Peptides against a protein of PDB entry 6EJA. Designs and how they scored, part 124

Target 1, 276 residues: chain A of PDB entry 6EJA
Amino acid sequence: VEYMPANPVRIAFVLVVHGRASRQLQRMFKAIYHKDHFYYIHVDKRSNYLHRQVLQVSRQYSNVRVTPWRMATIWGGASLLSTYLQSMRDLLEMTDWPWDFFINLSAADYPIRTNDQLVAFLSRYRDMNFLKSHGRDNARFIRKQGLDRLFLECDAHMWRLGDRRIPEGIAVDGGSDWFLLNRRFVEYVTFSTDDLVTKMKQFYSYTLLPAESFFHTVLENSPHCDTMVDNNLRITNWNRKLGCKCQYKHIVDWCGCSPNDFKPQDFHRFQQTARP

## One batch from the design tools (peptide; made by RFdiffusion4, then SolubleMPNN)

Design b2_p21_1_s1 (from b2_p21_1, 8 letters changed)
Fold by OpenDDE base, seed 2:
Structure b2_p21_1_s1 (fold): chain B 276 residues (1-276), chain A 21 residues (1-21)
Amino acid sequence: as target 1 above (276 residues)
Amino acid sequence: DFPLPTLSEEEKRALIAEARA
């Protein structure tokens, strides 16, 4: 018997989507939709067809909204972090949506647990934040992520401008760009004027793959550091055959890896993978 | 380094300085 919380958490799902994969998005949306949750969808500025499709969906459900602003994002682009930060601000300003957790989703990632299991789990740990760390040597992580390099996003390209130093006194961390954040921490990130948040927002404005380390770094160096759980409760499909190649060299002056979209044959992994 | 073709060295330095501030 599944535990039924007395005060179940309500989740704000933020979906960042692009391209023409409307059918895939529709399937994913149907799989995660619940009347008690909220869905805020950002469609890439260049994806007008998909935007029209998403708007149609939003008109059918009162708990589904589309961002009135749209950004042109690229793989590894700093604009992705801007998208999340702005969506967080928007969600906090929506007083009619009493959400407790922020969860980002795409077609390439899926929750490990069913809705009931996820809600039960998060309701039990509603004061925690779930971010998965890389679990490796941090110095190597910094080098591989290019955190000691300066990047500029312009014209759908991440330009490497030169070297930079990580701010003193900051313990940099990161890993997965999929996270589950409680409302309190989102409020902190959004409205805090302390030196940490201010400096990190500036720092990550020129960072490659910022979502993979921004929230980790801010959380671990903040007064909320004791709320971190090294688990994002997400399943990411990494195709080992692709390896870590410079497959995005045409848009990024750096080599990196990206997870692949889930395929129907990958669904069995959802059942087999269990995390606390 | 791969700066933007339209950026001068001065502009590049300015951006770097801004990011480091």
Scores: peptide ipSAE 0.027, ipTM 0.634, DockQ to the pose 0.074
Fold by OpenDDE base, seed 3:
Structure b2_p21_1_s1 (fold): chain B 276 residues (1-276), chain A 21 residues (1-21)
Amino acid sequence: as target 1 above (276 residues)
Amino acid sequence: DFPLPTLSEEEKRALIAEARA
């Protein structure tokens, strides 16, 4: 028996896309589109062809918008966090879009639940935030993520400038860069002027792969810490053998992992067999 | 340590050059 909420939550999907993955994006969009949700799409500044295609989609649907600003993002770049934060601010300022949850997506991500299941679940737990932790030794996580290193994004490259210290009193956490955040927490991240948010925004401006740990760290050290759920309710395809071989060394002074693109045949399988 | 949001591209390049020298 599926729960049918009286006041179903509405979701703001933020899509950050680049390159020439237009077909994959189109397939994913069709799979996740619903008239009751909202879609806010950022296209990399350098991806003009893709931008034109996405604009066409936005003109066809009233609940689809494209960011008027565009950033040039790179793999692992700190600018990705800026993209999310600015998108959050924009979405909060859109008074005609009463969304309850923020969900980020890329071409390499796919929801593991049907729309009805997702809405029912989030409606039941509308006061919670869903972020998946790494589930391993925290010291190892810090080292592998390079959180104790200072990076500067410039000229489409993440330059490692030296070592840094993690602020005292802050419990760093992270894992997946896919998260489901409720509006209340997004408001906190966007508008709070407390020391935590201020310091973390500054700290993560010089961080590699910031989206994998910024929201985790802020949430767990905030007054909203009791809303943390260690699950992101999504499937991301990671290939440790192929995705973690320093293939982006020319862009980043670090070795890390990136998600693999999904194939169409994977979507059906994920919807039926994957569980949070 | 670095005021990234307020730095120009030229200033960023200078900092990078200094740090990597």
Scores: peptide ipSAE 0.306, ipTM 0.825, DockQ to the pose 0.411; fails the geometry check
Fold by OpenDDE base, seed 5:
Structure b2_p21_1_s1 (fold): chain B 276 residues (1-276), chain A 21 residues (1-21)
Amino acid sequence: as target 1 above (276 residues)
Amino acid sequence: DFPLPTLSEEEKRALIAEARA
């Protein structure tokens, strides 16, 4: 049962897209669009056709903007995290967009829940951050994610350079790279000058699949740690074709699976009540 | 701003070469 919140949250949807699937993106966008939310779209630097199409869409809606900067990102690349971090900064500097939550999406996503359901839920738990953990042995997670390895993104390839140590005193965590973050935590990540944020930004600049671990790790080791909910509230369909295989070996010196291989059953987690 | 790799292209190539060895 949904309730009508007195002060409904407004969401900043950050879309990271690439390729030439303009029609697919258009369909997805129409499915998630609402006048009360905000949409900030990053198009890969190499996807000029798609960029032109997205610009056309942005001109039709006042609450849709395209990043003036564009990065060349690759699957598993550190630049993906940079894309999120820069978009967060941009969104915080947009004083005319009073958003309350940050949600990331891709062109392959498609909504499986209604806007009313999402808004009602987030309005009830507006002080929480939703990140799904891997739920297995942490040492195994570190090894499989390659967090104890040093990577360098160069020439559209993630190069494995050698071993590294996890910083002392830091509890590393991670899981899904799909998350729902409240504005307060995004502000902390963006503007904090404490040792944690500074160190983690540096550490994850050389990390494979950084978005699957960075925000988890920062949140859990921060003064905001009590706001974490171990649930990412999947609101979109997952592209299973990405699978658990080494299909990206040609661009990454690593073969591994995402910590969370989403199954259809996982989509129902949105119906679960968040817990403190 | 946030920290990004600040290695020069030369340093990157050197590291890559080492990684390939």
Scores: peptide ipSAE 0.025, ipTM 0.557, DockQ to the pose 0.538
Fold by OpenDDE base, seed 1:
Structure b2_p21_1_s1 (fold): chain B 276 residues (1-276), chain A 21 residues (1-21)
Amino acid sequence: as target 1 above (276 residues)
Amino acid sequence: DFPLPTLSEEEKRALIAEARA
């Protein structure tokens, strides 16, 4: 039985979108839109058509905003983490948007849960952070993700520069790049000046697929570690694990595969972001 | 703010070129 929370959480949905999938985005947006939530949309710097479309939408709704800054993001790029971190800072500085949770989405996502279900659940566990771990051998995860390798994003490509060591005393973890983070943890990540946050921000600036590991690692090594829930509660169906090997070699100098679910249509979008 | 690489695009290209040489 669905219960109504006394103090329902309000969600900041951060949408990172690119390409020309305006219709798909519109459908997804309509499916997740609610007047009590907030929507902060980043459109890839190269997706001008989509940007214009999203701007039109944002002008129609007071709880929809578009990032004034735009990055040229690529699949697996370190810039994606920068996008999230900057979005988090922006959202924290928006005093007129009292959000409680941060949830990231892409244009290809589609909700499979109702708003009431999501809000009820998060309202019950508002002090927790939801990140899905890989659930495998951690050493294998490090190797497959290339966390022991140094990458540099340049010219729409992730270049492998060499080997590196994981910082001592850090328990690395990761998995899905879809997460639900409470405001308190986002504040910590954004404003903390401790060695952990500072070091990890630097470390993951040279990391492939940083969003799949950064928040996991920071959370588990932070004073907020007890708030970790090994479940991202993704509102979309992402259980289809595609055995990705070198399909994105044209974008990154790596043959690793994301543990996340990528739809066939996503591949086309990734190609659009990959400039020769 | 937060610590991010401050390398210019030119510096990045130089590092990449060096690593690939």
Scores: peptide ipSAE 0.310, ipTM 0.829, DockQ to the pose 0.634

Design b2_p21_1_s2 (from b2_p21_1, 7 letters changed)
Fold by OpenDDE base, seed 1:
Structure b2_p21_1_s2 (fold): chain B 276 residues (1-276), chain A 21 residues (1-21)
Amino acid sequence: as target 1 above (276 residues)
Amino acid sequence: SFPLPTLSEEEKRALIAEARA
């Protein structure tokens, strides 16, 4: 008998989708759908067919919504962080959706646990934030991620402008771009006007693969630092060949391996959104 | 110092051009 929490947490699932993988999205959606959770879906600005399909789904379920705004996101683009931040703001402003946790998903990534197990676990640790760190040398992480480099997203490309320094007094961390964040921390990230949040938002506006590091860095340097759990509760089936070398050089002015691998399914989707 | 997050498209293009020069 699974433990049934007295006050089960409700999850806001944020899906950032693109391409033409409608069938895959449908399968994933069916697998994770529950009436007590919320689903907020962003469809890439260029994926009109997928957008129409997702809109149809959203009309069938009261707990499924599509972002009224759409961004043209690219692999490694700073705009991905903007997408998450804006979605967080939107979700906080939805007073009719009392969610407790924010979870980002792709069409091919699933939580390790069943819904009941996930809810039970998160209900027990509702005050914690789950972010998986790289678990390696931090200096190496900074170099590989290009955190000491300045990037600018423009014309569906991440342009490398030059070198930069990491802000003084900031302990940079990162790893997986999949995270489980409690509402309290999301509120902090969204509405705080302290120097940390302000500087980090600015810093990461010019960062490659910002989602792999932003939330880690903000959390660890914030008053909420004690809430960090080095686990994202994700199934990790990564292809090591992906996320390395220069396979995305046509999109970003960077070569190297990300600390996190990519799913084979994601590769095809990235190709669909990549512009020559 | 940090770059401004609210750059115009023209400013972005100018910075890119400078970096590529």
Scores: peptide ipSAE 0.245, ipTM 0.828, DockQ to the pose 0.331; fails the geometry check
Fold by OpenDDE base, seed 3:
Structure b2_p21_1_s2 (fold): chain B 276 residues (1-276), chain A 21 residues (1-21)
Amino acid sequence: as target 1 above (276 residues)
Amino acid sequence: SFPLPTLSEEEKRALIAEARA
């Protein structure tokens, strides 16, 4: 018998979608839809057909909205982080949507856990943030991710401009670009004016694959570091190619491997990560 | 040593061109 919480958490699902995969998105949406949750969908600026389809869905459900702004995103682009950050701000400003957790998804995701399981688990650990670390040598991670390189997104390309240094005193971490963040931490990331958040936002504006590292790094160096759980609670199967994606060299002046190459973890297997 | 995030597209292109020259 699964635990049914008296005050179940409500989830804001942020979907970042592109292309023409309307059928896939519809299938995924139906699989994750629940009346008690919220769905905020960003459609790539270039995906007009998909945008029209998503708008139709949003008109049918009161808890589904589409971003009024749209960004042109590329693989590995810094603009992806901007998309998440702006979505977070929007969601916090929606006072009629009392969400407790932020979860990011793509059209390629498909849930492998039930809503009840997810809600029960998150309701029990509502004060925690779930981010999966790479679990490898950190120096190697930095090199492979190109965190010590300066990138500039322009004309649908990530241009490598040169080398850069990691800010002193900052413990960089990262791994999966799929995360479950509680509202409190999202508020901190969105509204804090402290040196950490300010510097990291600037730093990651010129970062390749920023979503794989930004939230990890901010959380672990923040006053909220004790809320870190080294598990992203992968509740979806990804129909994505994992591993090294050198085929995108025409878009990005980098050839690297995504740290997302790990197996889904069970809800029962998580550990709290101490601040480095 | 970081370029300004508020750079215009033209400024970004100029910076890229300079870096690659």
Scores: peptide ipSAE 0.080, ipTM 0.740, DockQ to the pose 0.339
Fold by OpenDDE base, seed 2:
Structure b2_p21_1_s2 (fold): chain B 276 residues (1-276), chain A 21 residues (1-21)
Amino acid sequence: as target 1 above (276 residues)
Amino acid sequence: SFPLPTLSEEEKRALIAEARA
């Protein structure tokens, strides 16, 4: 029996979905749905069929909403960060949704804990933010991620424009693009006008795979730095056979890796993964 | 509008063209 907190945290789940994988989304939604949480779904601008399906779901549940705006996002695109940031703003403006944590989800990632376990854990650590770092040499990470390069998203492509410098005095960090952020930090990221947030938003608007580094970097350099936990409580399926290839060269002027969607055969990993 | 700075399509194309030159 899991510990039942007196004031359990409520979670805003943000789903960024695209394509025609309606069945997969439905399965994921059913797996994570709870009446006490909130679900905010962004459907890619190009995925009209999926959008219609998601709208139908949102009409059936009062705690499910679909973004009224839609972006065209690509792998590694800077627009993905924009999607998250705008979603955060929207969620903060929804006064009727008293959420405590922001969690992004996709079909490729799953919470390491059951709902009850997750809620119990987050309720105990409600003042913390959970971001998984790369755990390697930071200089190598910068090079690998292309953080010292300038990118521009245009016509469903990330164009490499040239070299750039990382702002002085900023400790860049990153890793997983899946995170669990408390409302307080989300408020800071959304509404702060300090130099850090302003500069980082500017910097990351021209960054490849910005979600893998933006929140890490902002958090670690912010007054909230002491709230960071190097764990995202996620299970990600990485196919080693794919390796880090240039399989997305047609979309991005860079080489990188992307997680794979979970398969039924991967479910056994959920039970074997160590809990934080 | 979105919280991240954005360029117009024209500006984007101009920057891309400049980078390719």
Scores: peptide ipSAE 0.030, ipTM 0.673, DockQ to the pose 0.867
Fold by OpenDDE base, seed 5:
Structure b2_p21_1_s2 (fold): chain B 276 residues (1-276), chain A 21 residues (1-21)
Amino acid sequence: as target 1 above (276 residues)
Amino acid sequence: SFPLPTLSEEEKRALIAEARA
């Protein structure tokens, strides 16, 4: 018997999209759309055609909005975190959208649960935050992620400037850049003026792939640390042979992996997958 | 056409110092 909550959670989906794959985005959107949730879409500043297409979609649905601001986000860029943070602020200021959870999506990611399953699960654990950790040696993670290196995003490139140290007293963590965050924690990240949030925002402004580590690190070092669940409830397709190489040297002074795009035929399969 | 951006070592050091402040 599936848990049926009396007060089901409502989800704010933040979609960060780029390129010209309008049809792919449309298919993905239809697969995740529900009238009880909210969709906030950021289109890369350089993707004007896609932006026009997304605007058309937003006019058809009252619970779909497009960011009035647009950033030029590159793979691994620090600006991606800025995009999420600004989106969080915007969503908190939308008083007509009573969302309970923040979930980020792209064309390369898909929820592994049906809407009913996801809502039931999050309604049961509405006070928790879901972030997946790397599950290996932390020192190795820091090195591979380049967290001990300083990066600068400029002219559509991530420049490696030099070495840096992790701030004292901070336990760094990370893993997946896909997360499910409750409204309370999003409020904390957005409006807190404590030393932790301030310091981490500064630190991650010069970080490669910041979304894979920022929220983990902030949460684990915050008064909300006991709300963390090491699970993001998502399926991300990674091809180690093809996706994990230095294929983005023209964009980033670092090597890394890129998730594979999902095909429409895969969506049904993923929706049927439930993690224990 | 525009030249590709580059950062000198001096510029990198300056930015590092700024970021660490």
Scores: peptide ipSAE 0.038, ipTM 0.686, DockQ to the pose 0.104

Design b2_p21_1_s3 (from b2_p21_1, 8 letters changed)
Fold by OpenDDE base, seed 3:
Structure b2_p21_1_s3 (fold): chain B 276 residues (1-276), chain A 21 residues (1-21)
Amino acid sequence: as target 1 above (276 residues)
Amino acid sequence: DFWLPTLSEEEKRALIAEARA
């Protein structure tokens, strides 16, 4: 009944997890697991218990691996983007994993579509990239996201150092930090040495909530701009939404609100950090 | 105004101290 592609896409799921939500992660993993896909899991440097559990899972499945490197990330931290970028590089270097799409997930996500539906859809649009934009005034977005501010991540805190300018000639965009990227674009982001990718990597190394804007901005200003679909398909649900609150001032010198609601994992993260 | 160069931990702490002053 459903479309059966002749060459179905294979997906690399990158899971960024932390804390002690082992049961939640296990539930989500079981829901999204398929033998034809690949799962690359990063566990926060501070989450040793969870890391041990995830390692056990990875030993049971040949298509599940855990990052040999681990970062200590915080809510809104620039290191989150570094985690994604390094994961992308790792996945591209894994020649035994022929994936076609990159999808990021957290332990709080749960699929709302079947694997067959997802694969059929992505197989039909394998040349496209799926990112959801904020759909608002761009100037307001920049201000609320603090993109015109310079941040430094240090000692589990995002320090605001001062103001900065958006690079000239760059059309900034962003929205959801949940994205579906095809391998070709991931290759571009990973290996390109052009001015755009180089500058954006540098720019976003000092950016708050970088994953909500980096890939949007790079894609829209790149030769691959015509592959953008303003829709991330929202194939997963989060357990709950916390909304925007200023309790994060404890770990971030910023009280701006993301275009997305705060996630449960964010709540857990700021509880584990202390301002020096 | 665009970005900071690669910084050592010592340099990072110095910048933070400066910003907090």
Scores: peptide ipSAE 0.103, ipTM 0.763, DockQ to the pose 0.251
Fold by OpenDDE base, seed 4:
Structure b2_p21_1_s3 (fold): chain B 276 residues (1-276), chain A 21 residues (1-21)
Amino acid sequence: as target 1 above (276 residues)
Amino acid sequence: DFWLPTLSEEEKRALIAEARA
């Protein structure tokens, strides 16, 4: 029997999906759906069929909405971070959705616990933010992630433009691009005008795989730094072999791998894979 | 309108061209 908290947290799940895997998405949705949570779905601008399907679902559930805006996102693209940030803003403006936590999901990642377990856990630690770090040498991480390189997303490709410096005084960190963020921190990221948030938004707009590092870096350098927990509570598709084969050169001018590398096709594969 | 700073398509192409020249 799982503990039932007196004031259970409510979760805003943000799904970023693309392709034509409507059936898979439906299965995944059914698996994670709960009436007490909220689901905000972004469908890639190019995935019109999927968009139509998702719209149909959203009309059937009051706690499911689809972004009225749509971006064309690519693997490793900076636009993915934009998608998350805009979704966060939207969710904060939805006064009728009193969510406590922001959780992003894809076809490849699932919470490692049942809904009850997840809610119980987050309710106990509602003031914390859950971001999994790479757990390796940070300098090596920077190099492998290309954080010291300038990238530009254009024409469905991440172009490497040259070298860049990491802003002075900033300790960069990263790891998983799947995170659990409390509302307070999301508010900070969304509305803060301090130098940290401003500079990091600029910096990461030209970053490869920005979601793997942006929130980590912002959090650790912010007044909220003491709220970080090095755990994202996810079952991830750790297909590192594919990520490290540099098979995405047609999309990204970079050859490297990260702990949570995924290919575009992963958005069509709704599977639960435990960490090795 | 998106929150992150963006460049125009023209600016993007210019930067890419410059970097690869």
Scores: peptide ipSAE 0.294, ipTM 0.819, DockQ to the pose 0.753; fails the geometry check
Fold by OpenDDE base, seed 2:
Structure b2_p21_1_s3 (fold): chain B 276 residues (1-276), chain A 21 residues (1-21)
Amino acid sequence: as target 1 above (276 residues)
Amino acid sequence: DFWLPTLSEEEKRALIAEARA
């Protein structure tokens, strides 16, 4: 029996989809759909067939919307971060959608836990943000991610322009590009005009695989740094951290372990100095 | 991965300058 929270969190699921995998998306959508949550779907600008399919779905449910804008994204492209950021802004401007958590998904994702389990867990830790770090040498991470290089997304390619320096005073971090963020932090990322957010948005506009590092870096250097949980609740992260037995590697899951049995203190937390 | 460093030096300099501004 799962704990039933008195004030259950409501989730904004942001689905970034492309291609022609309509059946897969439909299956995944049905698996994650709940009347109390919200679904905001971005379809790649080039995926017109899929867009038509998604529009049909959105017309059937009041809590499902499709982005009126569409990006032509590529794997590793900076436009993916732009997609998330714009989606966050849109979601915050939707006053009729009182969501508490932001979760990104792709058509390839699939839940193996119940909605009740997820909601119970997030309701218990509604003040936390879940981002999985790489857990290795940071210098090596920077090099491998190409964070010290300038990239330009153009014509469905990532052009390497030259070298750049990591901004001083910023502790760079990253790992998984799948995360669970609370509304408060999303508000900060979206509307803050401080030097951190402003510079990082610019910096990551020319970054390869920006979603794997942007939110980590911003969070850890922000006044919200104490809310970080080094776990994105994906199967691989959960299994690696807690030793749970799982078969799937990329989907949201806590394997055979009950999420209510764990506390934020059980996860690795980064303590970074908050940037004014 | 899919890096394409095929831009001219002039184009690169211009874009770099813009990116760093």
Scores: peptide ipSAE 0.025, ipTM 0.533, DockQ to the pose 0.109
Fold by OpenDDE base, seed 5:
Structure b2_p21_1_s3 (fold): chain B 276 residues (1-276), chain A 21 residues (1-21)
Amino acid sequence: as target 1 above (276 residues)
Amino acid sequence: DFWLPTLSEEEKRALIAEARA
């Protein structure tokens, strides 16, 4: 029996899918579907067959919608970030969908924990954001990610244009492109007009693999920096000393430990508070 | 693992100028 919070969080699952993996998506969808959550699905502009299948699903469930806009994205392309950002805006404008958390998924994801476990955990930490950092030398990360290089996505290609500098005063971070973001931070990213958000949106419009770094960087340099948890509930072992085991392959791991096992002392070990 | 196309210097300058505009 899992803890049942009095005010359980509701999740907006954003699915970015492409190709012809209809059966795989269907299996994943059935595994993650719950009537209390919301599902917003973007299908690549070139994946018409999959789009038709997804549309059929969306017509069967009131809490499932498909993006009316569709982007042609490539792996590592800046358009992926644009997809997430536009999805966030759409979700915030859907007044009939009172979601509390934003979670991105692909067709290859599959949950290994129950909905109750996930909801209980997020309900306990509803004011936190979960982003997994690379956990290595940041300078090396910047070089390997090409963050000091300028890229342009055009005609389904990522073109290397030249060198660029990281904006002054910005601490760049990144890691996993899978994240759990609370509504408040999503609102900030979507509607803020401060220099940080404006500059980062521009910066990452010409970035390779932007989803692996954009939200990390914005969060850590924002007024919300104290809400960061260095964990995306997929690959990091919570309460390692307590025997908690988490394994990440092609699955979504909401941590192998019960939400009741999370203590403040343990939680703080994964909390990152960094301000430039 | 992926391949990133490389532009000529002239193409780079043109695209950079466009991107910065």
Scores: peptide ipSAE 0.027, ipTM 0.653, DockQ to the pose 0.107

